# Peptides against a protein of PDB entry 7SID, part 93

Target 1, 151 residues: chain A of PDB entry 7SID
Amino acid sequence: LHMYLMLLKELPGEEYPLPMEDVLELLKPLSNVCSLYRRDQDVCKTILNHVLHVVKNLGQSNMDSENTRDAQGQFLTVIGAFWHLTKERKYIFSVRMALVNCLKTLLEADPYSKWAILNVMGKDFPVNEVFTQFLADNHHQVRMLAAESIN

## One batch from the design tools (peptide; made by RFdiffusion4, then SolubleMPNN)

Design b2_p22_6_s1 (from b2_p22_6, 15 letters changed)
Fold by OpenDDE base, seed 1:
Structure b2_p22_6_s1 (fold): chain B 151 residues (1-151), chain A 22 residues (1-22)
Amino acid sequence: as target 1 above (151 residues)
Amino acid sequence: MDPEELFARLQQEALERLRELA
């Protein structure tokens, strides 16, 4: 886990995107890692903070290839799962804040939700729609963060 | 739903969507 998290942390930012092939390799185990540590709030928070770089990297790609779609799908699967579990009240506010930051970054990368759509249990949820739900979060800091992001 | 089942299901659905688009 620690080595994997370290690799995620070292992902280049928006200015220097990785080849999509490398992104795919990093994303492949991510769903499994998230599943294994789903009950560990600190690990979940760390994962969400680190995958911010993945979003930024994906946003710099103008490619519409199978690899791009695959990478987007892998990433959105994870975000969708975190969001779903958030709705089930599985995560504390600090994890939810990290998720909001991910959603914010997704919207920055894809303002028109061309690909930033969460599919959970067969239903599509545009990230913008999901994001607005955090305006009514039970924790004031989460609401504040969400409000700041849409302004 | 169990979180592990959720992740597995979501992953499977994502793969199916990818196959449809490919």
Scores: peptide ipSAE 0.068, ipTM 0.679, DockQ to the pose 0.084
Fold by OpenDDE base, seed 4:
Structure b2_p22_6_s1 (fold): chain B 151 residues (1-151), chain A 22 residues (1-22)
Amino acid sequence: as target 1 above (151 residues)
Amino acid sequence: MDPEELFARLQQEALERLRELA
């Protein structure tokens, strides 16, 4: 876990995106890692914070390739799972805030949810629709973060 | 739903979608 988190942390910024094949390789174990540590709030928060760089990399890709679709799918699968568990009140506010930041970054990369669509249990949820639900979050800081992100 | 089951199901669904697009 530590090594994996370090790799995620060291991802280049938006100005210097990684090749999509490298992004994909980093995403491959992500679902398993998230599943394994699903009940660890601190680890989940850390993961969500680190994958912000992945979102930026995905957003900078203009290539329509299998690797791009695969990377997008792998990432959105994880985000969808976090969102689903959030709806089941499994995560504390700090994790939800990290998730909101991920969703915000996705919307910045794809404002019209052309590819940023969460598929959960066979149903599609555009990220913009998912995002607005956090405006009604039980925690004031989450609501505030969501509200600020829309402006 | 159990989180592990959820992640496994979502992963499988993602793979299926990818195959449909390929």
Scores: peptide ipSAE 0.104, ipTM 0.708, DockQ to the pose 0.085
Fold by OpenDDE base, seed 3:
Structure b2_p22_6_s1 (fold): chain B 151 residues (1-151), chain A 22 residues (1-22)
Amino acid sequence: as target 1 above (151 residues)
Amino acid sequence: MDPEELFARLQQEALERLRELA
């Protein structure tokens, strides 16, 4: 885990996108890692904070459509799971804030939710629709963070 | 279902969708 988190932390920002192949390799174990540490709020928060760089990379690349779709799918699967568990009140506000930041970044990369669609339990949820739900979050800081994206 | 089962299921569904789009 520690090595994996270090790799995520060292990912370059939007200015220096990684090859999509590298992004895909980093995303492959992500679902398993999240599953293993699903009950650890600190680990979940850390993961969500680090994958912000991945979102930025996904929004920049058009070189490999197949790998891009794969990477997007892997990422959205994880985000969808976090969102679903959030709706079930499994995560504290700090984790929810990290999730909102991910969703915000997704909307910046894909304002019309062309690819940023969460599929959870066979149902599609465009990120723009998902995002508005956090405007009614029980924690004021989460609501404020969500509202910043709209204004 | 527990979160572990959820992640496994979502991952499988994502892979299936990818295959359909390819």
Scores: peptide ipSAE 0.077, ipTM 0.685, DockQ to the pose 0.085
Fold by OpenDDE base, seed 5:
Structure b2_p22_6_s1 (fold): chain B 151 residues (1-151), chain A 22 residues (1-22)
Amino acid sequence: as target 1 above (151 residues)
Amino acid sequence: MDPEELFARLQQEALERLRELA
């Protein structure tokens, strides 16, 4: 876990996008890692904070690339799972804030949710619609963060 | 639903979607 988190942390920002192939390699084990540590709020928060760099990379890639679609799929699968568990009230506010930041970054890259669509249990949920739910979050900091993202 | 099962199902669904796009 520590080594994996370190790798995620070292992802370059928007100014220096990684090759999509490298992004894919980092995303491949992500779902499994998230599953293993789903009960650890701190680990989940850390993961969500680190994958922000991935979102920035995804937004700069060619949408017609198979690797891009693959990476998007892998990433959105994880985000969808976190969102689903959030709806089941499995995560504390700090984790939800990290998730909102991910969703915010996704919307910045894809404002109209052309590719940023969560598919959970066979149903599609555009991120822009999912995001609005956090405006009604029980925690004021989450609501405030979500509200800031709208403007 | 167990989170492990959820992740597994979501992963499988994602893979299926990717195959359809290929």
Scores: peptide ipSAE 0.069, ipTM 0.680, DockQ to the pose 0.084

Design b2_p22_6_s2 (from b2_p22_6, 16 letters changed)
Fold by OpenDDE base, seed 5:
Structure b2_p22_6_s2 (fold): chain B 151 residues (1-151), chain A 22 residues (1-22)
Amino acid sequence: as target 1 above (151 residues)
Amino acid sequence: MDPEKLFEELRKQVEEELLKAA
């Protein structure tokens, strides 16, 4: 786990977009790791903060390749799982903050949720609709972060 | 470290962790 987290910190930023093939290599084990540590708040927060690099890379793509669609799908599956557990009140505010940042970045790339749609338990939830729920979050900082994205 | 090599290393390490947890 520690090695995994250290490597996530070394991911290139927005200034250096990664080939989509590399993004896929990162995403392949991500779902499993998230599942294993879903109950560890600090690990979840760290993962969500670090995968922002992936979101930024996805937003820079032309969205016309099979690899892009595959990467989008795998990433959205992970985000959907975090959102689902958030609805079940499984995460503290700091994890929710990290999740909102991911959703914010997704909306910057796809403001109308054309592809940014969470599928949870067989039901579709557009990210723009999901995002508005955080405007009513119980924690002040989460509400403020969400509000900054709307205005 | 080259990004591609970094991801490959990440994948290997995660797989090893999964094996330990299994």
Scores: peptide ipSAE 0.019, ipTM 0.439, DockQ to the pose 0.056
Fold by OpenDDE base, seed 3:
Structure b2_p22_6_s2 (fold): chain B 151 residues (1-151), chain A 22 residues (1-22)
Amino acid sequence: as target 1 above (151 residues)
Amino acid sequence: MDPEKLFEELRKQVEEELLKAA
């Protein structure tokens, strides 16, 4: 875990996107790591904060490439899992804040959810529709963060 | 350290932990 978190922290910013091959290598163990530590709020928050770099990389790539679509699928699977557990009320507000930031960044790249669609339990959930649900979050800071993206 | 080698080691560690949890 510690090594993985260190790798996530070393990702370059939006100004210098990673090659898609490197993004795919990063995503390969991500689902398993998230699954192992799904009950650890601090680890989940840290992961969500650092995978923002993945969203930024995906948003600046050619979305028509096979590697990009593969990376999209793997990433959206992870985000979908976090969202699913959020609906099950498994995460505190600080984790939900980090998730909203991920969704917000996805919407910046895909405002109409053409590709940003979460598939959870065999059902499709467009991120733009998922995002609006956080406007009614129980915590005021989560609602405020969600509202900032609409205005 | 080569990033690709680091990720490979990470995958091995994750796999080992999954086997222990199974």
Scores: peptide ipSAE 0.021, ipTM 0.434, DockQ to the pose 0.063
Fold by OpenDDE base, seed 2:
Structure b2_p22_6_s2 (fold): chain B 151 residues (1-151), chain A 22 residues (1-22)
Amino acid sequence: as target 1 above (151 residues)
Amino acid sequence: MDPEKLFEELRKQVEEELLKAA
């Protein structure tokens, strides 16, 4: 876990996007790590904060490549899992805040949710529709964060 | 250490943790 978090932290910013091949390698173990620590709020928050760089890299890549689609799929699987557990009220507000930031970044890259679609339990949820649900979140800071992206 | 080697080590660690959690 420590090494993984370190790697996520070392991801370059928007100015220097990672090659998609590197993104794929980084995403491969992500779902497993998230699954192992799904009950650890601090770890989940940290992961969600760090994967923002992955979202930014995905948005700057050629969306028509097979590698991009693969990376998108793997990433969306992870986000979908966090969304699902959020719906089951398993996460505190700080984790939900981090998730909203991820969703916001996805919408910046794909405003109409052409590829940003969460598949959870065999059902598709466009991120734009998922995002609007956080406007009704029980915690005021989550609602405020969600509202900032719409204005 | 180059990124590829780091990713390989990461995969090994995750696999080990999965085995412990199983």
Scores: peptide ipSAE 0.020, ipTM 0.432, DockQ to the pose 0.060
Fold by OpenDDE base, seed 4:
Structure b2_p22_6_s2 (fold): chain B 151 residues (1-151), chain A 22 residues (1-22)
Amino acid sequence: as target 1 above (151 residues)
Amino acid sequence: MDPEKLFEELRKQVEEELLKAA
């Protein structure tokens, strides 16, 4: 526990592998926090930037474990919500860039979207298909960031 | 609210949950 607490403090600036059980604990309050501040652009950007570490941990873990699937589900729910609101034009470019970084990292871990599937309003959207939409984003920096993943 | 403060609050929530489970 003490080790985890130490790592937790370093999450914003460091990349440490975390046990999946700890990832789950980290994800538990995340949905609520995101929901509360979904209208705050700066908060959303910051959250998305920090959860990049979680994505990397998910991609490096055993995908067959129950905890991994649970963590993936919880994380994808959050990302799906951000994407949904993005489609509704609720987020400025800087937030969209942060989201693209998350999606990019997901694709690095799961290029064929075997598990990286966003479920929004009962419908499934593979991340690889979602990601390609950002190649046509209205903001040039978002397009450029998305294009970097293709190269 | 400052985004960094919010994230710190998130960490505190996680910490509290871990302490409960310990």
Scores: peptide ipSAE 0.017, ipTM 0.458, DockQ to the pose 0.064

Design b2_p22_6_s3 (from b2_p22_6, 11 letters changed)
Fold by OpenDDE base, seed 2:
Structure b2_p22_6_s3 (fold): chain B 151 residues (1-151), chain A 22 residues (1-22)
Amino acid sequence: as target 1 above (151 residues)
Amino acid sequence: MNPEELFEKLEEEVKELLEELE
Protein backbone atom coordinates (compact mmCIF):
# COMPACT_ATOMS: atom_id res chain seq x y z
CA LEU B 1 0.00 0.00 0.00
CA HIS B 2 2.68 2.48 0.99
CA MET B 3 4.58 1.99 -2.23
CA TYR B 4 1.44 2.46 -4.29
CA LEU B 5 0.45 5.63 -2.46
CA MET B 6 3.93 7.02 -2.95
CA LEU B 7 3.75 6.23 -6.64
CA LEU B 8 0.43 8.06 -6.97
CA LYS B 9 1.78 11.03 -5.05
CA GLU B 10 4.87 11.35 -7.21
CA LEU B 11 3.03 11.48 -10.52
CA PRO B 12 4.15 14.34 -12.76
CA GLY B 13 2.11 17.52 -12.86
CA GLU B 14 -0.42 18.58 -15.44
CA GLU B 15 2.27 20.26 -17.52
CA TYR B 16 3.98 16.94 -18.16
CA PRO B 17 1.34 14.24 -18.47
CA LEU B 18 2.27 10.58 -18.48
CA PRO B 19 1.88 8.48 -21.60
CA MET B 20 -1.49 6.78 -21.57
CA GLU B 21 0.23 3.39 -21.48
CA ASP B 22 1.83 4.32 -18.16
CA VAL B 23 -1.46 5.63 -16.81
CA LEU B 24 -3.11 2.36 -17.70
CA GLU B 25 -0.42 0.38 -15.90
CA LEU B 26 -0.87 2.57 -12.84
CA LEU B 27 -4.63 2.03 -12.82
CA LYS B 28 -4.46 -1.77 -13.02
CA PRO B 29 -4.05 -2.37 -9.27
CA LEU B 30 -6.11 0.64 -8.19
CA SER B 31 -9.48 -1.10 -8.00
CA ASN B 32 -8.04 -3.87 -5.86
CA VAL B 33 -6.30 -1.45 -3.52
CA CYS B 34 -9.48 0.58 -3.11
CA SER B 35 -11.47 -2.57 -2.45
CA LEU B 36 -9.04 -3.79 0.20
CA TYR B 37 -9.09 -0.52 2.10
CA ARG B 38 -12.65 0.62 1.41
CA ARG B 39 -13.35 0.66 5.16
CA ASP B 40 -10.31 2.79 6.00
CA GLN B 41 -11.37 6.42 5.73
CA ASP B 42 -7.84 7.80 5.83
CA VAL B 43 -6.58 5.52 3.09
CA CYS B 44 -9.60 6.28 0.92
CA LYS B 45 -9.10 10.01 1.36
CA THR B 46 -5.42 9.69 0.48
CA ILE B 47 -6.17 7.65 -2.63
CA LEU B 48 -8.79 10.11 -3.83
CA ASN B 49 -6.44 13.03 -3.28
CA HIS B 50 -3.67 11.35 -5.24
CA VAL B 51 -5.79 10.18 -8.17
CA LEU B 52 -6.46 13.83 -9.01
CA HIS B 53 -3.24 13.60 -10.97
CA VAL B 54 -4.69 10.72 -12.95
CA VAL B 55 -7.71 12.81 -13.94
CA LYS B 56 -5.42 15.56 -15.15
CA ASN B 57 -3.44 13.08 -17.20
CA LEU B 58 -6.59 11.63 -18.74
CA GLY B 59 -7.81 15.07 -19.76
CA GLN B 60 -4.53 15.90 -21.49
CA SER B 61 -4.42 12.76 -23.64
CA ASN B 62 -5.86 11.75 -26.98
CA MET B 63 -9.38 10.59 -26.21
CA ASP B 64 -9.74 8.54 -29.38
CA SER B 65 -7.31 5.74 -28.55
CA GLU B 66 -8.25 2.35 -27.15
CA ASN B 67 -5.82 2.82 -24.27
CA THR B 68 -7.52 6.09 -23.35
CA ARG B 69 -10.94 4.45 -23.25
CA ASP B 70 -9.56 1.61 -21.17
CA ALA B 71 -7.88 3.99 -18.73
CA GLN B 72 -11.04 6.07 -18.47
CA GLY B 73 -13.03 2.95 -17.75
CA GLN B 74 -10.66 1.79 -15.02
CA PHE B 75 -10.66 5.18 -13.37
CA LEU B 76 -14.41 5.72 -13.60
CA THR B 77 -15.00 2.31 -12.06
CA VAL B 78 -13.11 3.41 -8.96
CA ILE B 79 -14.85 6.78 -8.76
CA GLY B 80 -18.20 5.08 -9.24
CA ALA B 81 -17.46 2.72 -6.38
CA PHE B 82 -16.61 5.58 -4.03
CA TRP B 83 -19.73 7.46 -5.10
CA HIS B 84 -21.87 4.38 -4.57
CA LEU B 85 -20.51 3.82 -1.07
CA THR B 86 -21.01 7.52 -0.35
CA LYS B 87 -24.69 7.11 -1.22
CA GLU B 88 -24.77 4.28 1.30
CA ARG B 89 -23.39 6.65 3.97
CA LYS B 90 -20.12 4.76 4.31
CA TYR B 91 -17.73 7.70 4.14
CA ILE B 92 -17.09 10.69 6.40
CA PHE B 93 -17.10 14.24 5.10
CA SER B 94 -13.36 14.40 4.46
CA VAL B 95 -13.59 11.48 2.05
CA ARG B 96 -16.60 13.07 0.37
CA MET B 97 -14.62 16.29 0.00
CA ALA B 98 -11.88 14.41 -1.79
CA LEU B 99 -14.45 12.72 -4.03
CA VAL B 100 -16.03 16.06 -4.93
CA ASN B 101 -12.61 17.34 -5.92
CA CYS B 102 -12.19 14.36 -8.22
CA LEU B 103 -15.61 14.97 -9.76
CA LYS B 104 -14.84 18.66 -10.17
CA THR B 105 -11.63 17.82 -11.98
CA LEU B 106 -13.52 15.40 -14.22
CA LEU B 107 -16.00 18.12 -15.10
CA GLU B 108 -13.16 20.46 -15.99
CA ALA B 109 -11.87 17.85 -18.42
CA ASP B 110 -15.33 16.86 -19.67
CA PRO B 111 -17.92 19.56 -18.86
CA TYR B 112 -20.74 17.82 -20.68
CA SER B 113 -19.97 14.31 -19.38
CA LYS B 114 -19.40 12.85 -22.82
CA TRP B 115 -17.06 10.22 -21.43
CA ALA B 116 -17.21 10.98 -17.69
CA ILE B 117 -20.07 8.62 -16.92
CA LEU B 118 -20.22 6.44 -13.83
CA ASN B 119 -21.57 2.96 -14.36
CA VAL B 120 -22.83 1.60 -11.06
CA MET B 121 -24.90 -1.54 -10.74
CA GLY B 122 -25.53 -1.56 -14.46
CA LYS B 123 -26.82 2.01 -14.62
CA ASP B 124 -25.14 5.06 -16.13
CA PHE B 125 -24.77 8.28 -14.15
CA PRO B 126 -23.23 11.29 -15.89
CA VAL B 127 -20.74 13.01 -13.58
CA ASN B 128 -22.40 16.40 -14.07
CA GLU B 129 -25.62 14.97 -12.65
CA VAL B 130 -23.79 13.13 -9.87
CA PHE B 131 -21.94 16.29 -8.91
CA THR B 132 -25.10 18.32 -8.32
CA GLN B 133 -26.19 15.82 -5.67
CA PHE B 134 -23.42 17.06 -3.40
CA LEU B 135 -25.12 20.46 -3.26
CA ALA B 136 -27.47 18.79 -0.79
CA ASP B 137 -24.78 17.02 1.24
CA ASN B 138 -25.30 16.85 5.00
CA HIS B 139 -21.96 18.53 5.72
CA HIS B 140 -21.69 22.27 5.07
CA GLN B 141 -18.12 22.13 3.74
CA VAL B 142 -19.08 19.54 1.15
CA ARG B 143 -22.00 21.71 0.02
CA MET B 144 -19.76 24.76 -0.19
CA LEU B 145 -17.13 22.96 -2.22
CA ALA B 146 -19.75 21.68 -4.63
CA ALA B 147 -21.31 25.12 -4.97
CA GLU B 148 -17.98 26.79 -5.74
CA SER B 149 -17.43 24.64 -8.81
CA ILE B 150 -20.74 25.50 -10.49
CA ASN B 151 -20.00 29.23 -10.82
CA MET A 1 14.19 1.05 -11.41
CA ASN A 2 12.18 2.05 -14.46
CA PRO A 3 8.43 2.71 -14.32
CA GLU A 4 7.58 -0.64 -15.88
CA GLU A 5 9.50 -2.55 -13.24
CA LEU A 6 7.91 -0.48 -10.51
CA PHE A 7 4.42 -1.21 -11.78
CA GLU A 8 5.16 -4.91 -11.98
CA LYS A 9 6.32 -4.97 -8.38
CA LEU A 10 3.27 -3.02 -7.33
CA GLU A 11 0.92 -5.44 -9.04
CA GLU A 12 2.64 -8.33 -7.35
CA GLU A 13 2.33 -6.68 -3.95
CA VAL A 14 -1.40 -6.12 -4.41
CA LYS A 15 -1.83 -9.68 -5.59
CA GLU A 16 -0.14 -10.97 -2.46
CA LEU A 17 -2.37 -8.84 -0.25
CA LEU A 18 -5.48 -10.19 -1.93
CA GLU A 19 -4.31 -13.75 -1.48
CA GLU A 20 -3.84 -13.18 2.23
CA LEU A 21 -7.48 -12.15 2.55
CA GLU A 22 -8.84 -15.24 0.80
Scores: peptide ipSAE 0.018, ipTM 0.439, DockQ to the pose 0.061
Fold by OpenDDE base, seed 1:
Structure b2_p22_6_s3 (fold): chain B 151 residues (1-151), chain A 22 residues (1-22)
Amino acid sequence: as target 1 above (151 residues)
Amino acid sequence: MNPEELFEKLEEEVKELLEELE
């Protein structure tokens, strides 16, 4: 886990995006790591904070490539799972804030949710619609972060 | 593993988690 988190943290930003093949390789173990540590709030928060770099890389790639679509799908699967568990009140506010930041970054890359769509339990949820739900979050800081992201 | 397969796998794991937390 530690080595994987270090790798995620050290990814280059949007100025120097990784080849999509590298992004895809990085995403392969992500779902398993998230699943294994789904009950650890601190680990979940850390993962969500570090995958922001992945979102930036996805936004800078060619959207018509098969590898891009595959990477997007794998990433969105993980985000969808975190969102689903958030709705079930399984995550504390700090994890929800990290998730909001991920969703914000997704919207910056895809403002109209053309590809940023969460599929959960067989249903599609555009990220822009998912994001607005956090405006009514029970925690003040989460609501504030969501509100700041819309402006 | 394609995104659909990953979702199915993760969905099963989430279901198990939800059952344990009830």
Scores: peptide ipSAE 0.021, ipTM 0.547, DockQ to the pose 0.071; fails the geometry check
Fold by OpenDDE base, seed 5:
Structure b2_p22_6_s3 (fold): chain B 151 residues (1-151), chain A 22 residues (1-22)
Amino acid sequence: as target 1 above (151 residues)
Amino acid sequence: MNPEELFEKLEEEVKELLEELE
């Protein structure tokens, strides 16, 4: 876990995005890691904070490539899982904050949710619609973060 | 593993988590 989190943390920013092939390699173990630590709120928060770099890389890539679609699919699967468990009130506010930041970054890259669509339990949920739900979050900091992300 | 396969795997894990935490 430590080594994997370190790799995620050290991803370059938008100015120098990684090749999509490298992003894919980093995403491969992500679902397993998230599954293993799904009950650990601190680890989940850390993972979500670190994968912000992945979102930034995805936004800078060519959307027409097979690798991009593959990376988007793998990433959105994980985000969808976190969102689903959030709807079931399984995560504390700090994890929800991290998730909102991920969704915010997705919307910046895809404001009309052309590709940023969460598929959960066989249903599609565009991120722009999902994001608005956090405006009514029970925690004030989550609501504030969601609100400032729209403006 | 493609996104669809990952979805199926993760969905199963989420389902199990929900059953355990509810």
Scores: peptide ipSAE 0.021, ipTM 0.549, DockQ to the pose 0.070
Fold by OpenDDE base, seed 4:
Structure b2_p22_6_s3 (fold): chain B 151 residues (1-151), chain A 22 residues (1-22)
Amino acid sequence: as target 1 above (151 residues)
Amino acid sequence: MNPEELFEKLEEEVKELLEELE
């Protein structure tokens, strides 16, 4: 876990996007890691904070390529799972904060949710619609973070 | 594993988690 988290943390930013093939390699174990530590709030927060770099890479890629769609799908699957569990009140505010940051970054890359769509249990949820739900979060810091992202 | 298959896997994991946390 630690090694994987370090790799995620050291990803190049938006200024230096990775080849999509490299992004895919990084995403391959992500689902398993998230699933394994889904009950660990601190690990989940850390993962969500680190995958922000992945979003930045995805936003600059050719959206028409098969690899891009695959990477987007894998990433969105994970985000969708976190969001789903958030709706079930399984995560504390600090994890929700990290999730909001991920959603914010997704919206920056895809403001109109052309590809940023969460598919959860067979139903599609555009990220822009999902994001607005956090404006009514029970925790003030989550609401504040969501609010600043709208502007 | 394609995104659909991956989601199915995660869906099962989430389902198990939800059942355990009820």
Scores: peptide ipSAE 0.024, ipTM 0.558, DockQ to the pose 0.072; fails the geometry check

Design b2_p22_6_s4 (from b2_p22_6, 12 letters changed)
Fold by OpenDDE base, seed 2:
Structure b2_p22_6_s4 (fold): chain B 151 residues (1-151), chain A 22 residues (1-22)
Amino acid sequence: as target 1 above (151 residues)
Amino acid sequence: MNPEELFEKLREEALEKLEELS
């Protein structure tokens, strides 16, 4: 886990997007790692903070390639899992804030949720619709963060 | 070991751990 998180942390910023093939390699173990530590709030927060770089890379890539679609799908599976557990009230506010930041970045890349759609339990949830739910979050800091992200 | 090889090992370890917990 530590080594994986360090690799995620060292990803290039938005100004230097990774080749999609490299993004796919990074995403391969992510779902499994997240599953193992889904009940650890601190680990989940750390993962969500680090995968922001992945979101930025996905948004700058060629959306027409098969690799891009595959990477988007794998990433959205992870985000969908975090959102699902959020709906089940499994995460504290700090984890939800990290998730909001991920969703914000997704909306910046795909404002109309053309590809940013979470599939959870066989049902599709466009990220733009998912994001608005955090405007009514029980924690004031989460609501404020979500509200600031609208502009 | 390059990053690709590292992630492959991490993936395998994660899968093994998941199987143990299931």
Scores: peptide ipSAE 0.022, ipTM 0.456, DockQ to the pose 0.066
Fold by OpenDDE base, seed 1:
Structure b2_p22_6_s4 (fold): chain B 151 residues (1-151), chain A 22 residues (1-22)
Amino acid sequence: as target 1 above (151 residues)
Amino acid sequence: MNPEELFEKLREEALEKLEELS
């Protein structure tokens, strides 16, 4: 886990996007790692903070390629899982804050949720609609962060 | 070991742990 988190942290930013092949390799274990540590709030927060770079890389890629779609799908699976567990009240506000930041970044890359759609339990949830739900979050800081993202 | 190989190993380890927990 520690090594994986270190690698995620060192992921290049938007200015220097990774080849999609490298993004795919990063994403392969991610869902499994998240599943293993889903109950660890600190690990979840750390993962969510680090995968922000993945979104930036995905947004700069050719969305028509099969590899891009595959990467998007794998990433969205992870985000969908975090969102689902959030709805089940599994995460504290700090984790929800990190998730909102991920969703914000997704919306910056795909404002109209053309590809940014969470599939959870066989149902599709556009990220823009998911994001709006955080405007009514129980924690004031989460609401504020969500509101700032809309403006 | 390049990053790709490392991530593949991490994936395999994660899957193995998941199987043990199931």
Scores: peptide ipSAE 0.024, ipTM 0.475, DockQ to the pose 0.067
Fold by OpenDDE base, seed 3:
Structure b2_p22_6_s4 (fold): chain B 151 residues (1-151), chain A 22 residues (1-22)
Amino acid sequence: as target 1 above (151 residues)
Amino acid sequence: MNPEELFEKLREEALEKLEELS
């Protein structure tokens, strides 16, 4: 886990997008790691903070391919799972803030929600609509962060 | 090891751990 988190931290940002093949390799263990540590708030927060680099890579408009769609799908599945567990009140505010930041970055990359759609339990939820729920979050800092994303 | 080998190892370890805990 420690080595995995270190790798995520050192990933290049938007200025130097990763080859999609490398993004896919990073995503392969992600779902399993997230599932394994789903009850560890600190690990979940750290993962969500580090995958921001992945979001920036996935948002590159000039990289439309089958691999891109596959990577987007795998990533959105993980984000959808975190959102679902958030609805089940499984995460503290700091984890929810990290999730909102990921969703904000997704909206910046895809403001029209062409691909930024969470599929949870067979239902589609555009990311822009997901923010309405965070506007009513019990913690004021989460509400404020969500509000900033809408404006 | 290279990143590919590392990620595969992490994936395998995660799967094994999940199976043990499930």
Scores: peptide ipSAE 0.021, ipTM 0.449, DockQ to the pose 0.067
Fold by OpenDDE base, seed 4:
Structure b2_p22_6_s4 (fold): chain B 151 residues (1-151), chain A 22 residues (1-22)
Amino acid sequence: as target 1 above (151 residues)
Amino acid sequence: MNPEELFEKLREEALEKLEELS
């Protein structure tokens, strides 16, 4: 876990995106890590904070690449799982804050949710619609963050 | 499917991918 988190932390920002092939390799174990630590709030928060760099990389890539589509799919599946558990009130506000930041970054890359669509339980949920739900979050800081992200 | 089952599926998929790389 530690090594994986360190790798995620060292991902370059939007200014110098990684080749999509490298991003894809980094995403492959992500679902496993998230599954293993799904009940650990601190680990989940850390993961979500670190994958912000992944979102930035995904947004800068060529949409025609098979690797890009694959990476997007794998990433969105993980985000969808976090969102699903959030709806079930399984995560504290700090984890939800991190998730909102991730969703915000996705919307910056895809404002109209052309590809940023969460598939959860066989149903599609555009990220822009998902994001709006956090405006009514029970925690004031989450609501504020969501509101600030729209402006 | 409940949230726990969803993450288990994610885990299984990830493990399958890791095995392919091994």
Scores: peptide ipSAE 0.022, ipTM 0.560, DockQ to the pose 0.366

Design b2_p22_7_s1 (from b2_p22_7, 9 letters changed)
Fold by OpenDDE base, seed 4:
Structure b2_p22_7_s1 (fold): chain B 151 residues (1-151), chain A 22 residues (1-22)
Amino acid sequence: as target 1 above (151 residues)
Amino acid sequence: KEREEKLKERYDQVYNGKPKPL
């Protein structure tokens, strides 16, 4: 886990996008890692913080590419899982903060949620709609983070 | 639809699946 998280952390940001093939390689184990540690708040927070780099890379990619769509799908599946567990109140505020940051970055890349759509239990949730719900989060810091992202 | 089905399967694995060792 630690090694994988280090790899995620060292990913270049928006200024230095990775080839989509490299992004896909990083995303391959991500679902499994998230599944294994889905109940570990600290690990989830760390994962969400590190995958910000993935979001930035996805935003710089050609959206018409099959590899891009694949990467987007893999990433959105993970985010969707975190979102679903958030709705079930399984995550503390610090994890939700990290999730909001991910969603914020997604919205910067796709403000109208053309591709940023979470599929949870067979239902589609556009990220912009999902993000708006954090404005009503129970924790003030989460609300503030969500609010400053819009303003 | 096929893409959505694949996403659903992956989601189910993350959410409902048994934790798998790395």
Scores: peptide ipSAE 0.027, ipTM 0.598, DockQ to the pose 0.609
Fold by OpenDDE base, seed 1:
Structure b2_p22_7_s1 (fold): chain B 151 residues (1-151), chain A 22 residues (1-22)
Amino acid sequence: as target 1 above (151 residues)
Amino acid sequence: KEREEKLKERYDQVYNGKPKPL
């Protein structure tokens, strides 16, 4: 786990994106890792903080590529799962803070939610629509972070 | 979509009990 998380953390940023093939290889174990540690708040927070680099890489890729669509799908599966559990109030505020930052970065990459769409229980939710819900979060720090992101 | 739903269903199963705190 720790080694994998370090790899996520050290991904090149927006200025130097990885080839999509490398992104796909990195995403392959991510769903399994998230699933295994889904009850660990600290691990979930760490994962969400580190996948910010993945979002930056996806935003610089050719959106029409088959590999890009595959990577986007794998990534959105993970984010959708975290969002689903957030809706069920399974995560504390610090994890929700990390998710808001992730969603913010996702919107920077796809401001019109062309591909950034979360599927929850068979229904699609554009990330921009999902993001606005954090303005009504029960925790004041989450609300403040969300408010800062829309300005 | 099917993969996403299956993953979310697995996540839900974990929280039949107490989640692990920080």
Scores: peptide ipSAE 0.092, ipTM 0.699, DockQ to the pose 0.137; fails the geometry check
Fold by OpenDDE base, seed 5:
Structure b2_p22_7_s1 (fold): chain B 151 residues (1-151), chain A 22 residues (1-22)
Amino acid sequence: as target 1 above (151 residues)
Amino acid sequence: KEREEKLKERYDQVYNGKPKPL
């Protein structure tokens, strides 16, 4: 786990995006890692903070690429799972903060949610609509973070 | 169709799946 998280953390930023093939390799075990540690708030927060680099890489990629679509799908599945558990009030505010940061970065890359759509329990939820719900979060810091992205 | 099924399977693994070793 620690080595994997380190690899996620050390991904290049938006200025130097990784090849999509490398991004895919890092995303492959992500679902399993999230599944194993889904109830560990600290690990979930760490994962969400590290995958911000993945979002930046996805935003710089050609959306018509098959590899890009595959990476988007794998990533959005994980985000969708975190969103679902958030709705079930399974995560503390610090994890929700990290999730909002991911969603904020997604909206910067895809403001109209053309590809950033969460599929949860067979239903589609555009990230822009999902993001708006955090404006009514119970924790003031989460609401503030969500509001900063809109204004 | 195939993509949708794969995404569903991955979601189920994250949410309902048994913990797997890294």
Scores: peptide ipSAE 0.056, ipTM 0.649, DockQ to the pose 0.685
Fold by OpenDDE base, seed 3:
Structure b2_p22_7_s1 (fold): chain B 151 residues (1-151), chain A 22 residues (1-22)
Amino acid sequence: as target 1 above (151 residues)
Amino acid sequence: KEREEKLKERYDQVYNGKPKPL
């Protein structure tokens, strides 16, 4: 786990995007890692903070390629799981803050949620609709962070 | 959908099960 988290931490940002093949390699074990440590709030927060770079990379890629769609699918599955558990009140505010930052970055890359759609329990939820739910979060800092993205 | 269901099942198992070390 430690080595994997270090690799995620060292991901380059939007200015220097990774090849999609490298993004896919990093995403492959992510769902397993998240599921194993879903109850560990610190690990979840760390993962969510680090995958911000993945979102930035996805926004710079050709969305019509098979590899891009695969990467999007893997990433959105993980984000959808975190959101689902958030709705079940399983995460503390700091984890929710990190999730909102991920969703914010997704909206910057895809403001109309053309590809940024979470599928949870067989239902589709566009990220722009999901994001508005955090405006009513119980914690004031989460509400403020969500509201910051609104003009 | 199958992936999401499997992930949900794993999340439920881990959350209700014993914590695993890092």
Scores: peptide ipSAE 0.081, ipTM 0.682, DockQ to the pose 0.241; fails the geometry check

